# Peptides against a protein of PDB entry 4AID: the designs that were tried, part 183

Target 1, 242 residues: chain A of PDB entry 4AID
Amino acid sequence: FDIKRKTIEWGGKTLVLETGRIARQADGAVLATMGETVVLATAVFAKSQKPGQDFFPLTVNYQEKTFAAGKIPGGFFKREGRPSEKETLVSRLIDRPIRPLFVKGFKNEVQVVVTVLQHDLENDPDILGMVAASAALCLSGAPFMGPIGAARVGWVDGAYVLNPTLDEMKESKMDLVVAGTADAVMMVESEIQELSEEIVLGGVNFAHQQMQAVIDAIIDLAEHAAKEPFAFEPEDTDAIKA

## One batch from the design tools (peptide; made by RFdiffusion4, then SolubleMPNN)

Design b2_p26_5_s4 (from b2_p26_5, 10 letters changed)
Fold by OpenDDE base, seed 2:
Structure b2_p26_5_s4 (fold): chain B 242 residues (1-242), chain A 26 residues (1-26)
Amino acid sequence: as target 1 above (242 residues)
Amino acid sequence: MLLRPPEELIKKWQEEVERKVRELAK
């Protein structure tokens, strides 16, 4: 097995990105670990467009496996065969920042699957899933203008906290999820309790700064393990409007 | 070699995020 691994310290936790051991049949596959939370992201893309395809067919599925359900909050109440509310929300959370990063005109089917394999009850798999999905896409050879980074920011005792634990989040006045590229923030989702614009903006900037280490780690992994880029030239759609 | 977003998209995202932050803080 040609196993490549990148390890960084991130918010006082060890983040590990690994490829080459699991799901080698995918175009990209990344096993990501933070604390004892473990996710597998896989990216698969079609090598041709379907006849008559008029939209970009991206599907993102976040799922928590039944074998991990005993270690995942609410896992015991999962209905077989239907996404939970959490799985639906996290699937959208991962989809939103990656969808705009595909090259315009690419209409081949893309499937991203993020599977929670283990949960430590401290580190939420959503942020880790965003990072893993980004990494898997960067490894895949798909025409993806990534990587993205992601971070959760809390506000605890008048300070920003990077990726607060589930227990720290109970004391947090902010649940701020940020995703972006190296150059720009792309997505902000937040639940806040009576915080100033200055604190929220500071949280976005803090998140964007802190995700750079993750972005750099994905780039380093991709330099060592990415597949050859899929040969895709966007049709000059601006030439068809003349 | 990784692809990069065009500058026009970067600018658009920045403007959208700034708007979103102002909406959240109200």
Scores: peptide ipSAE 0.392, ipTM 0.891, DockQ to the pose 0.880
Fold by OpenDDE base, seed 4:
Structure b2_p26_5_s4 (fold): chain B 242 residues (1-242), chain A 26 residues (1-26)
Amino acid sequence: as target 1 above (242 residues)
Amino acid sequence: MLLRPPEELIKKWQEEVERKVRELAK
């Protein structure tokens, strides 16, 4: 197995991005670990457009396996079949920042699947899932203008906290999820308790600053492990080849 | 070689984020 791994310290935790061991049949596959939370992201894309395809057919599916779900507070044994509300929400959180990063005119089917394999009950797999999905797409050879990074920011005792634990979040006045590229923030989702614009904006900036290390880690992994870019020439060459 | 989003998209996202932050703080 040609296993490639990137390890960084991120918010006082070890983030590991690994490829080459699991899901080798996918176009891209990344096993991501933070603490004892583990997710597998896979990216698969069709090598041709369907006849008459008029829109970009991206599907993002975040799922928590029963082994992980049995530890999640309030997680009833998910009967196989329908996504939970959480799985639906996190699937959208992953979809939103990645969808606009596909090259204009690309209308091949793309499937991103994020599977929670393990949950430590401290590190939420949503942020890790966003990072893993970004990495898997960057490895896939799909015409994706990534990577994205992601971060959660809390506001605890008058300070920003990067990726607060589930226990730290109980004391947080902010649940701010941010996603972006190296150059720009693309998505902000937040639940806040009476915070100033200055604090919220500072949280967005803090998240964007802190996700740079993750973006750099994905870039480094992709430089070593990415497949050859899929030969796609957009009709509209607005994508600057860096 | 990573693809980069065009500057027009970057600007649009910045404006949308700034708007969203102002909406959250109200």
Scores: peptide ipSAE 0.394, ipTM 0.891, DockQ to the pose 0.906
Fold by OpenDDE base, seed 5:
Structure b2_p26_5_s4 (fold): chain B 242 residues (1-242), chain A 26 residues (1-26)
Amino acid sequence: as target 1 above (242 residues)
Amino acid sequence: MLLRPPEELIKKWQEEVERKVRELAK
């Protein structure tokens, strides 16, 4: 098995991105670990456009499977094959920053699936799922202008905290989720308790700075493990090859 | 070889983020 792994220290935790062990039938597949939280991201794309396809058919599906539910807060065995409210919200959270990064005119079907395999009750799988999805797309050969990074920022005792634990979040006055490329922030979602614009903007900037190490780790993994780029001619030539 | 977003998209995202931050702090 040609297993490629990148390991970094990130916010006082070990982040591991691994490819080549599982889900080899996907175009891209990444096993991501932070603490004892583990997610599998897979990216699959069609090699042709469907006749009459007028929109970009991207589907993002975040899943907390029942075998992980014994370690997920509020993870009752929902017998119904419908996504939970959390799964729906996190699927949208992952979709938002990746959708604009596909090359214009690409209308082949793309499926991103993020599966929570393990939860440690400290590290939320949502941020890890965003990172893993970004990495899987960069490995896939799809015409994706990534990677994205992601970070959660808390405000605890008058300081920013990168990816606060679920227990630290109880004392946090901010739940700020940021996603972006190396060059720019693309998405900001937040729940805030009466904080100034200066503190919120400082949190966005802090997140963007802290996610650079993750972006660099995905780039390094892709340099070693990415598939050949899919032969696609964009309608807009403005996609700069870097 | 990675693809980079066009500068016009980067600028648009920056403007949207700045607007969103102002909305969150009100």
Scores: peptide ipSAE 0.386, ipTM 0.889, DockQ to the pose 0.882
Fold by OpenDDE base, seed 1:
Structure b2_p26_5_s4 (fold): chain B 242 residues (1-242), chain A 26 residues (1-26)
Amino acid sequence: as target 1 above (242 residues)
Amino acid sequence: MLLRPPEELIKKWQEEVERKVRELAK
């Protein structure tokens, strides 16, 4: 098996991005590990547009399978066959920053599936799922203008904390999730407790700086493992505004 | 070669993020 791996230290934790071991039938597939939390992201795209397709048909599905659910807080309430509230929220969290990065006019079906394989009870698989989905898309050959990075920022004892543990988050006055490209922040989601605009903006900037190492790691993995770009000519939609 | 977002999208995202940060700190 041609297995390619990138490893970085990120926020005092080891981040591993691996491709080539599993899900080879996907256009892109990445096994991502942070601490002992493990996710599999797969990206699959149709090689043709459906007749009459008028919108971009992107589906993002984050799932925590039953074998991981025994280690996930609240896993006892998983009714087989319905997404949990968490799975629904994280699916949207991954969808939001990736959707705008597809080339305009691309209307082939795209499916991104993020599966939690292991949870360490310290590292939330949502950030790892965002990173893995970004990496899988960059490997797929789809017309994706990525990578994105992602980071969670806490505010603990008057300082920013990169990707706080689930226990550190109990003491945090901020749960700030940021996603972006190398050049720009695209998404901010936050729950905050009485923090100034300066602290929140500083947290966004901190997240964007810290995610650069992840973006660079995805680029390095893609340089070695990406498929050939899918031949797609965007419709010249700019020719309608001239 | 990885594709890059056009400058118009980058500018739009920056403006949206700045607006959102102002809304959160309220």
Scores: peptide ipSAE 0.382, ipTM 0.888, DockQ to the pose 0.890

Design b2_p26_6_s1 (from b2_p26_6, 14 letters changed)
Fold by OpenDDE base, seed 4:
Structure b2_p26_6_s1 (fold): chain B 242 residues (1-242), chain A 26 residues (1-26)
Amino acid sequence: as target 1 above (242 residues)
Amino acid sequence: SMEAVKEALKRYVEEQQKAFWEKLAA
């Protein structure tokens, strides 16, 4: 198997991005690890548009599998066949920054699936899932103008903390999730307790700066493992209407 | 208010997304 791997130190933790071993039937597939949290992201896209397709049919599914659920807080309450509240929320967190990065007029079906394989109870799979989904899309050949990076920022003892642990988050006055490209912030989600706008905006900038290493790691992985870009030329009429 | 901060962040992201596509079109 042609296994490609990128490893970086990120926020005092080892981030590993791997492709080529798992889910090779997908257009892109990435196994991402941070600490002992492990996620698999797969990207699949249709090679043609459905007749009469009028919107971009992107589906993002974040899933915490039952074998991991025994370690995931609240995993016992997963109703079979219905996404949990967390799975729904994280699916949206992944969808929001990637959706606007597809080439306008591209209306082929795209499916991104992020599966939590392991949870260490320190590193939340959401950030790792965002990174893995970005990497899988970049490997797929889909007309995606990524990569995106992602970061969580806490505010603990008067300082920004990159990707705080679940325990550090209990002391944090901020839960700030940021995703973006190298040049642009594409998504912010925040829960904030009595902080100034200056601190929050500083947190966004801090996140965007800290995710550059992840973006560079995805680019390096893609240079070695990406499929040929899917030949897509938007019709002039679709580019004007979008 | 925290609501005002959230709205400022929303506007910031919208501006960033717009600027991203404007840069790609140039």
Scores: peptide ipSAE 0.524, ipTM 0.920, DockQ to the pose 0.654
Fold by OpenDDE base, seed 1:
Structure b2_p26_6_s1 (fold): chain B 242 residues (1-242), chain A 26 residues (1-26)
Amino acid sequence: as target 1 above (242 residues)
Amino acid sequence: SMEAVKEALKRYVEEQQKAFWEKLAA
């Protein structure tokens, strides 16, 4: 197995991005670990557009499998065959920042699947899933103008906290999820309890600064393990409609 | 209001996304 791995310290936790071990049939596949939480992201894209395709057919599926459900809070209550509310929300959190980064006019099917393999009960798989999905897309050769980084920011005892644990989040007045490229914020999602706009905007900036190390780690992994870019030239007519 | 903050953040992201593509087209 030709395994490529990048390891960084991020917010006092070890982040590992690995490719080449599993899911080799995907265009891109990344095993990501933070603490003892483990996710597998896979990216697959069609090499041609379907006749009459008029929209970009991106599908993002975040899933917490039943074998991990015994370690996931509320995992035992998963109804067979339907995504949980969490799985639906996290799928959207991953979709939102990546969708705008595809080259305009690209209308080939893209499927991103993030599977939680292990949960440590401290590190939420959602942020890790966003990072892993970004990395998998960068490895795939799809016309994706990433990477994105992602971060959760809490507000605990009058300070910003990067990727608070599930226990720290109980004391947090803010749940701020940010994703972006090196230069741009692409998504913000926020649940806020009685905080000033200044604190929230400061949280966005803090998140964007803290995710740079993750972006750099994905770039480094991609330089060593990415597939050749898919040859895609947008038709001139699609550039006018965006 | 928290709604006003959320709307400001939405506009900010829209501006950031626009600026990203404008920079790539230049």
Scores: peptide ipSAE 0.524, ipTM 0.920, DockQ to the pose 0.639
Fold by OpenDDE base, seed 3:
Structure b2_p26_6_s1 (fold): chain B 242 residues (1-242), chain A 26 residues (1-26)
Amino acid sequence: as target 1 above (242 residues)
Amino acid sequence: SMEAVKEALKRYVEEQQKAFWEKLAA
């Protein structure tokens, strides 16, 4: 197996991005690990547009499968087939920052699937899923202007905390999820308890600074493992509606 | 208010996304 791996220290935890072992039939596939939480992201895209396709058909599906459920908090018997509220929310969190980064006019079907394989009960797989999805897209050859990084920021004891544990989050006055490119913030989602605008904006900046190491790790992985870019020529017609 | 902060963040992200595409088009 031609396995390529990047390992970094990130927020006092080991982040591992691996490709080449699993899901080789996908255009891109990344196994991402943080602590003992493990996710598999796969990216698949159609090599042609469907006739009459008017919109960009991106589907993001985040799944916490039952085989990982032995350690998932609140793991009620997920009946096969219906996404939980959490799975729906995290699918949207992954979708939001990646959707605007596709080349304008690209209307081929794209499917991103993030599967939680293991949960350590400390590291939430949502941020890891965002990172893995970004990496899988960068490896795929799809016309995706990534990578994105992602980070969660807490506010605990008057300080920013990068990717707080589930237990630290209980004491946090902020749940701030940020995703972005090296140069741009592409998404912010926040639940905030009585904090100043200055603290929240500082949290966005902190997140964006801290995600640079992840962005660099994805770039390094892609330089070694990415497929050839898909030859896509945007049709001139969509450029004019700026 | 927290609503005002959320709205400021939304505007910030919209500006960042715009600037990103403007930089790529240049």
Scores: peptide ipSAE 0.525, ipTM 0.920, DockQ to the pose 0.662
Fold by OpenDDE base, seed 2:
Structure b2_p26_6_s1 (fold): chain B 242 residues (1-242), chain A 26 residues (1-26)
Amino acid sequence: as target 1 above (242 residues)
Amino acid sequence: SMEAVKEALKRYVEEQQKAFWEKLAA
């Protein structure tokens, strides 16, 4: 097996991005680990557009496996065959920053699947899932203008905390999820308890700075493991509507 | 207000996304 791995220290934790062992049938596949939380992201894209396709058919599915349900908050309440509220929300969190990064005019079907394989009850798989999805897309050859990084920022004892644990989040006055490219913030989601705009904006900047190491790690992985870019030329008419 | 902060963040992201594509088109 041609296994490529990138390991970085990130927020006092080891982040591992691995490709080449699992899901080789996908266009891109990344196993991401932080602590004992493990996710598998797969990216698959169609090599042609469907006749009459008028919108970009991106589907993002975040899912938690049933065998991990006993270790996943809310996992016991999962009804087979329907996403939980959490799975629906996290699927949207992953979708939001990646959707605008596809080349305009690309209307081939794209499917991103993020599967939680293990949860340590400290490291939330949502951020890890965002990172893994970004990496899988960069490896796939799809016309995706990533990578994105992602980070959660807490506000605990008057300081920013990168990717707070579930226990630290109980004391946090902020739950700020940020995703972006090296140069641009692409998504912010926030739950804030009586904090100033200055602290929140500072949190966005903090997140964006802290995710650069993740972006660099994805780039390094892609340099060694990415497929050849899919040959796609946008039609001139779609470029002008920008 | 929390709503004002959320709206400011939304506008910021919209501006960032626009600037990203403008930079790539240049």
Scores: peptide ipSAE 0.529, ipTM 0.921, DockQ to the pose 0.653

Design b2_p26_6_s2 (from b2_p26_6, 12 letters changed)
Fold by OpenDDE base, seed 3:
Structure b2_p26_6_s2 (fold): chain B 242 residues (1-242), chain A 26 residues (1-26)
Amino acid sequence: as target 1 above (242 residues)
Amino acid sequence: SMESVRKALEEYVEEQRKAFWEKLEA
């Protein structure tokens, strides 16, 4: 197998991004590990637009497999076929920052699937899923203007905490999820308990600084393993201003 | 208020997205 791997230390945890072993039939596929939490992201895109397609048909599907459910907190026997509320929410968290980064006028079908393979009960697979999805898209050759990084920020004992554990989050006054490119914040989702605007904005900046190492890791992986970019010319968007 | 913080964050993200595309189209 031609396996490419990038390993970094990130927030006191080992992050591993791997490609070339699994899901070779996808346009991009990344196995991502943080601590002992493991996710597989796959990206597939159509090489042509469907006749009469009027919107960008991006589908993001985050799935927690039932065989991992023995280690997933609140993992009730998911009946086959319907996403849980959690899976729906995380699918949206992944969708929100990636959708704006596709080249304007691209209306080919894109499917991103993130599958939780293992959960360590410390590292939430949502952040890891965002990172893996970004990496898979960058490897795919799709006209995606990524990578994005992602980070969760907590506020514990008057300090920012990068990617707090599930136990640290119980003591956190903030659940701040940030995703962005190297230069721009593309998404913020926040649940906050009685914190100042200054602390929250400082948390966004902290997240964006801390995700740079992840962005660099995805770029390094893509330089060694990305497919050739799909030849796509954007539709002239100036025609919509007429 | 938490609503004012949320609104400020939404405005910030909108500005960041705009600036990102303006830089790419330049």
Scores: peptide ipSAE 0.612, ipTM 0.935, DockQ to the pose 0.705
Fold by OpenDDE base, seed 1:
Structure b2_p26_6_s2 (fold): chain B 242 residues (1-242), chain A 26 residues (1-26)
Amino acid sequence: as target 1 above (242 residues)
Amino acid sequence: SMESVRKALEEYVEEQRKAFWEKLEA
């Protein structure tokens, strides 16, 4: 198997991005590991637009499979067949920064699936899932103007903490999730307990700085393992306004 | 208020997204 792997140290944890072992039927597939949390992201896109398609049909599905559920907090109560509240939330967290990065006019079906394979009870798979989804899209050849990085920022004992553990998050006054490209912030989601705007904005900047190493790691992986870019020419939308 | 912070962040992200595409379309 032609396995490509990138490993970096990120926030005091080892991040591994791997492609070529599993999910070869996908356009892009990345196995991402942080600590002992493991996710598989797959990206698949249609090579043609459906007749009458008027919107961009991006679907993002984050899922924690039942085999991992025995190690996932609250996983025991998963009703078969319905996404949990967490799965729905994380699917949206992944969708929000990715959706605006597709080339305008691209209306081919795109499906991103993030599957939690293992959970270490310290590293939340959501951030890892965002990173893996970004990497899978960059490998796919889809007209995606990524990569994006992502980071969670906590505020613990008067300091920013990159990707706090689930235990550190209990003491955190901030749950700030940021995703962006090298140059631009594409998404912020925040749950904050009475912090100043200055601290929150500083947290966004901190996250964006800390995700650069992840962006660089995805670029390096893509340079060695990406498929040929899908030949897509956007219809000149300026010609329709005439 | 936390609502004012949320709104400021939403506006910031909107500006960032706009600037991103303006840079690519230039």
Scores: peptide ipSAE 0.605, ipTM 0.934, DockQ to the pose 0.711
Fold by OpenDDE base, seed 5:
Structure b2_p26_6_s2 (fold): chain B 242 residues (1-242), chain A 26 residues (1-26)
Amino acid sequence: as target 1 above (242 residues)
Amino acid sequence: SMESVRKALEEYVEEQRKAFWEKLEA
């Protein structure tokens, strides 16, 4: 097996991105680990557009499997077959920053699946899932203009905290999730308790700065493990106006 | 207000997304 791995220190934790060991049938597959939280992201895309396809058929599914449920807060009662509210929310959280990064006119089916394999009760799989999904897409050869990074920012004792633990989040006045490319912020979600706009904007900037190391790690992984880019030429929409 | 901050962030992200593509298409 040609296993490629990138390891970085990120927010005082070890982030590991690995490809080549599992899910080799996918176009891209990344096993991501932070602490003892482990996620598998897979990206699969169709090599042709369906006749009459008028929208971009991107599906993002975040899943916390039942075998991990014993370590996942609220995971004990996952009914088979329907996503939980958490799984639905995290699927959207991953979808939002990646959807706008596909090349315009690409209407082949794309499926991103993020599976939580392990949860340490400290590191939330959502941020890790965003990172892993980004990495899997970059490895896939899909016309995705990533990578994205992601970060959660807390506000604890008058300071920004990168990827606060679940315990630190209880004391945090902010739950700010940011995702973006190297140059651009693509998504912000925020739950804020009576903080100034200045602190929140500072949190976005802090997150965007802190995610650069993750973006660089994905790029480094992709340089060594990415598939050849899928030959997609967008229809020159300007040529139809002539 | 929290709503004002949320709106400002949404507008900021929309501008960032627009600028990203404008830079790639230039």
Scores: peptide ipSAE 0.621, ipTM 0.937, DockQ to the pose 0.716
Fold by OpenDDE base, seed 4:
Structure b2_p26_6_s2 (fold): chain B 242 residues (1-242), chain A 26 residues (1-26)
Amino acid sequence: as target 1 above (242 residues)
Amino acid sequence: SMESVRKALEEYVEEQRKAFWEKLEA
């Protein structure tokens, strides 16, 4: 098996991105680990557009499987077949920053699936899922203008904290999730308790700076393991200037 | 207000996305 792995220290934790062992049938597949939280991201895309396709058919599905659910808070209430509120929210968190990064005019079906395999009860799989999904897309050959990084920022004792643990988040006045490319912030989601705009914007900047190491790690992995780019010629957007 | 902060963040992200594509199309 040609297994490629990238390991970095990130926010005082070990982040591992691995490809080549699992889900080889996907266009891209990444096993990502942070602490003892483990996710599998897969990216699959159609090699042709469906006749009459008028929108970009991207589907993102974040799933916390029942085998992990015994360790996931609230996992006991996951009725088989319906996404939990958390799964729906995290699917949206992953979708929001990646959707705008596809080449304009690409309307082939794309499916991103993020599966939580293990949860350590310290590191939330959402951030790891965003990173893994980005990496899987970069490996796939899809016309995706990534990678994205992602980070959670807390505000604890008057300081920014990168990827706070679930316990540290109880003391945090901010839950700020940021995703972006090397050059641009593509998504912000925030729950904030009486903080100034200056602190929040500073948190966005802090997140964007801290995610650069993750972006670089995905690039390095892709240089060694990415498929050839899918030959896609965008239809001349000259028709929209009418 | 928290609503003003939310609005400022939305505007910031929209500007960032716009600038990203403008740079790629240049």
Scores: peptide ipSAE 0.614, ipTM 0.936, DockQ to the pose 0.765

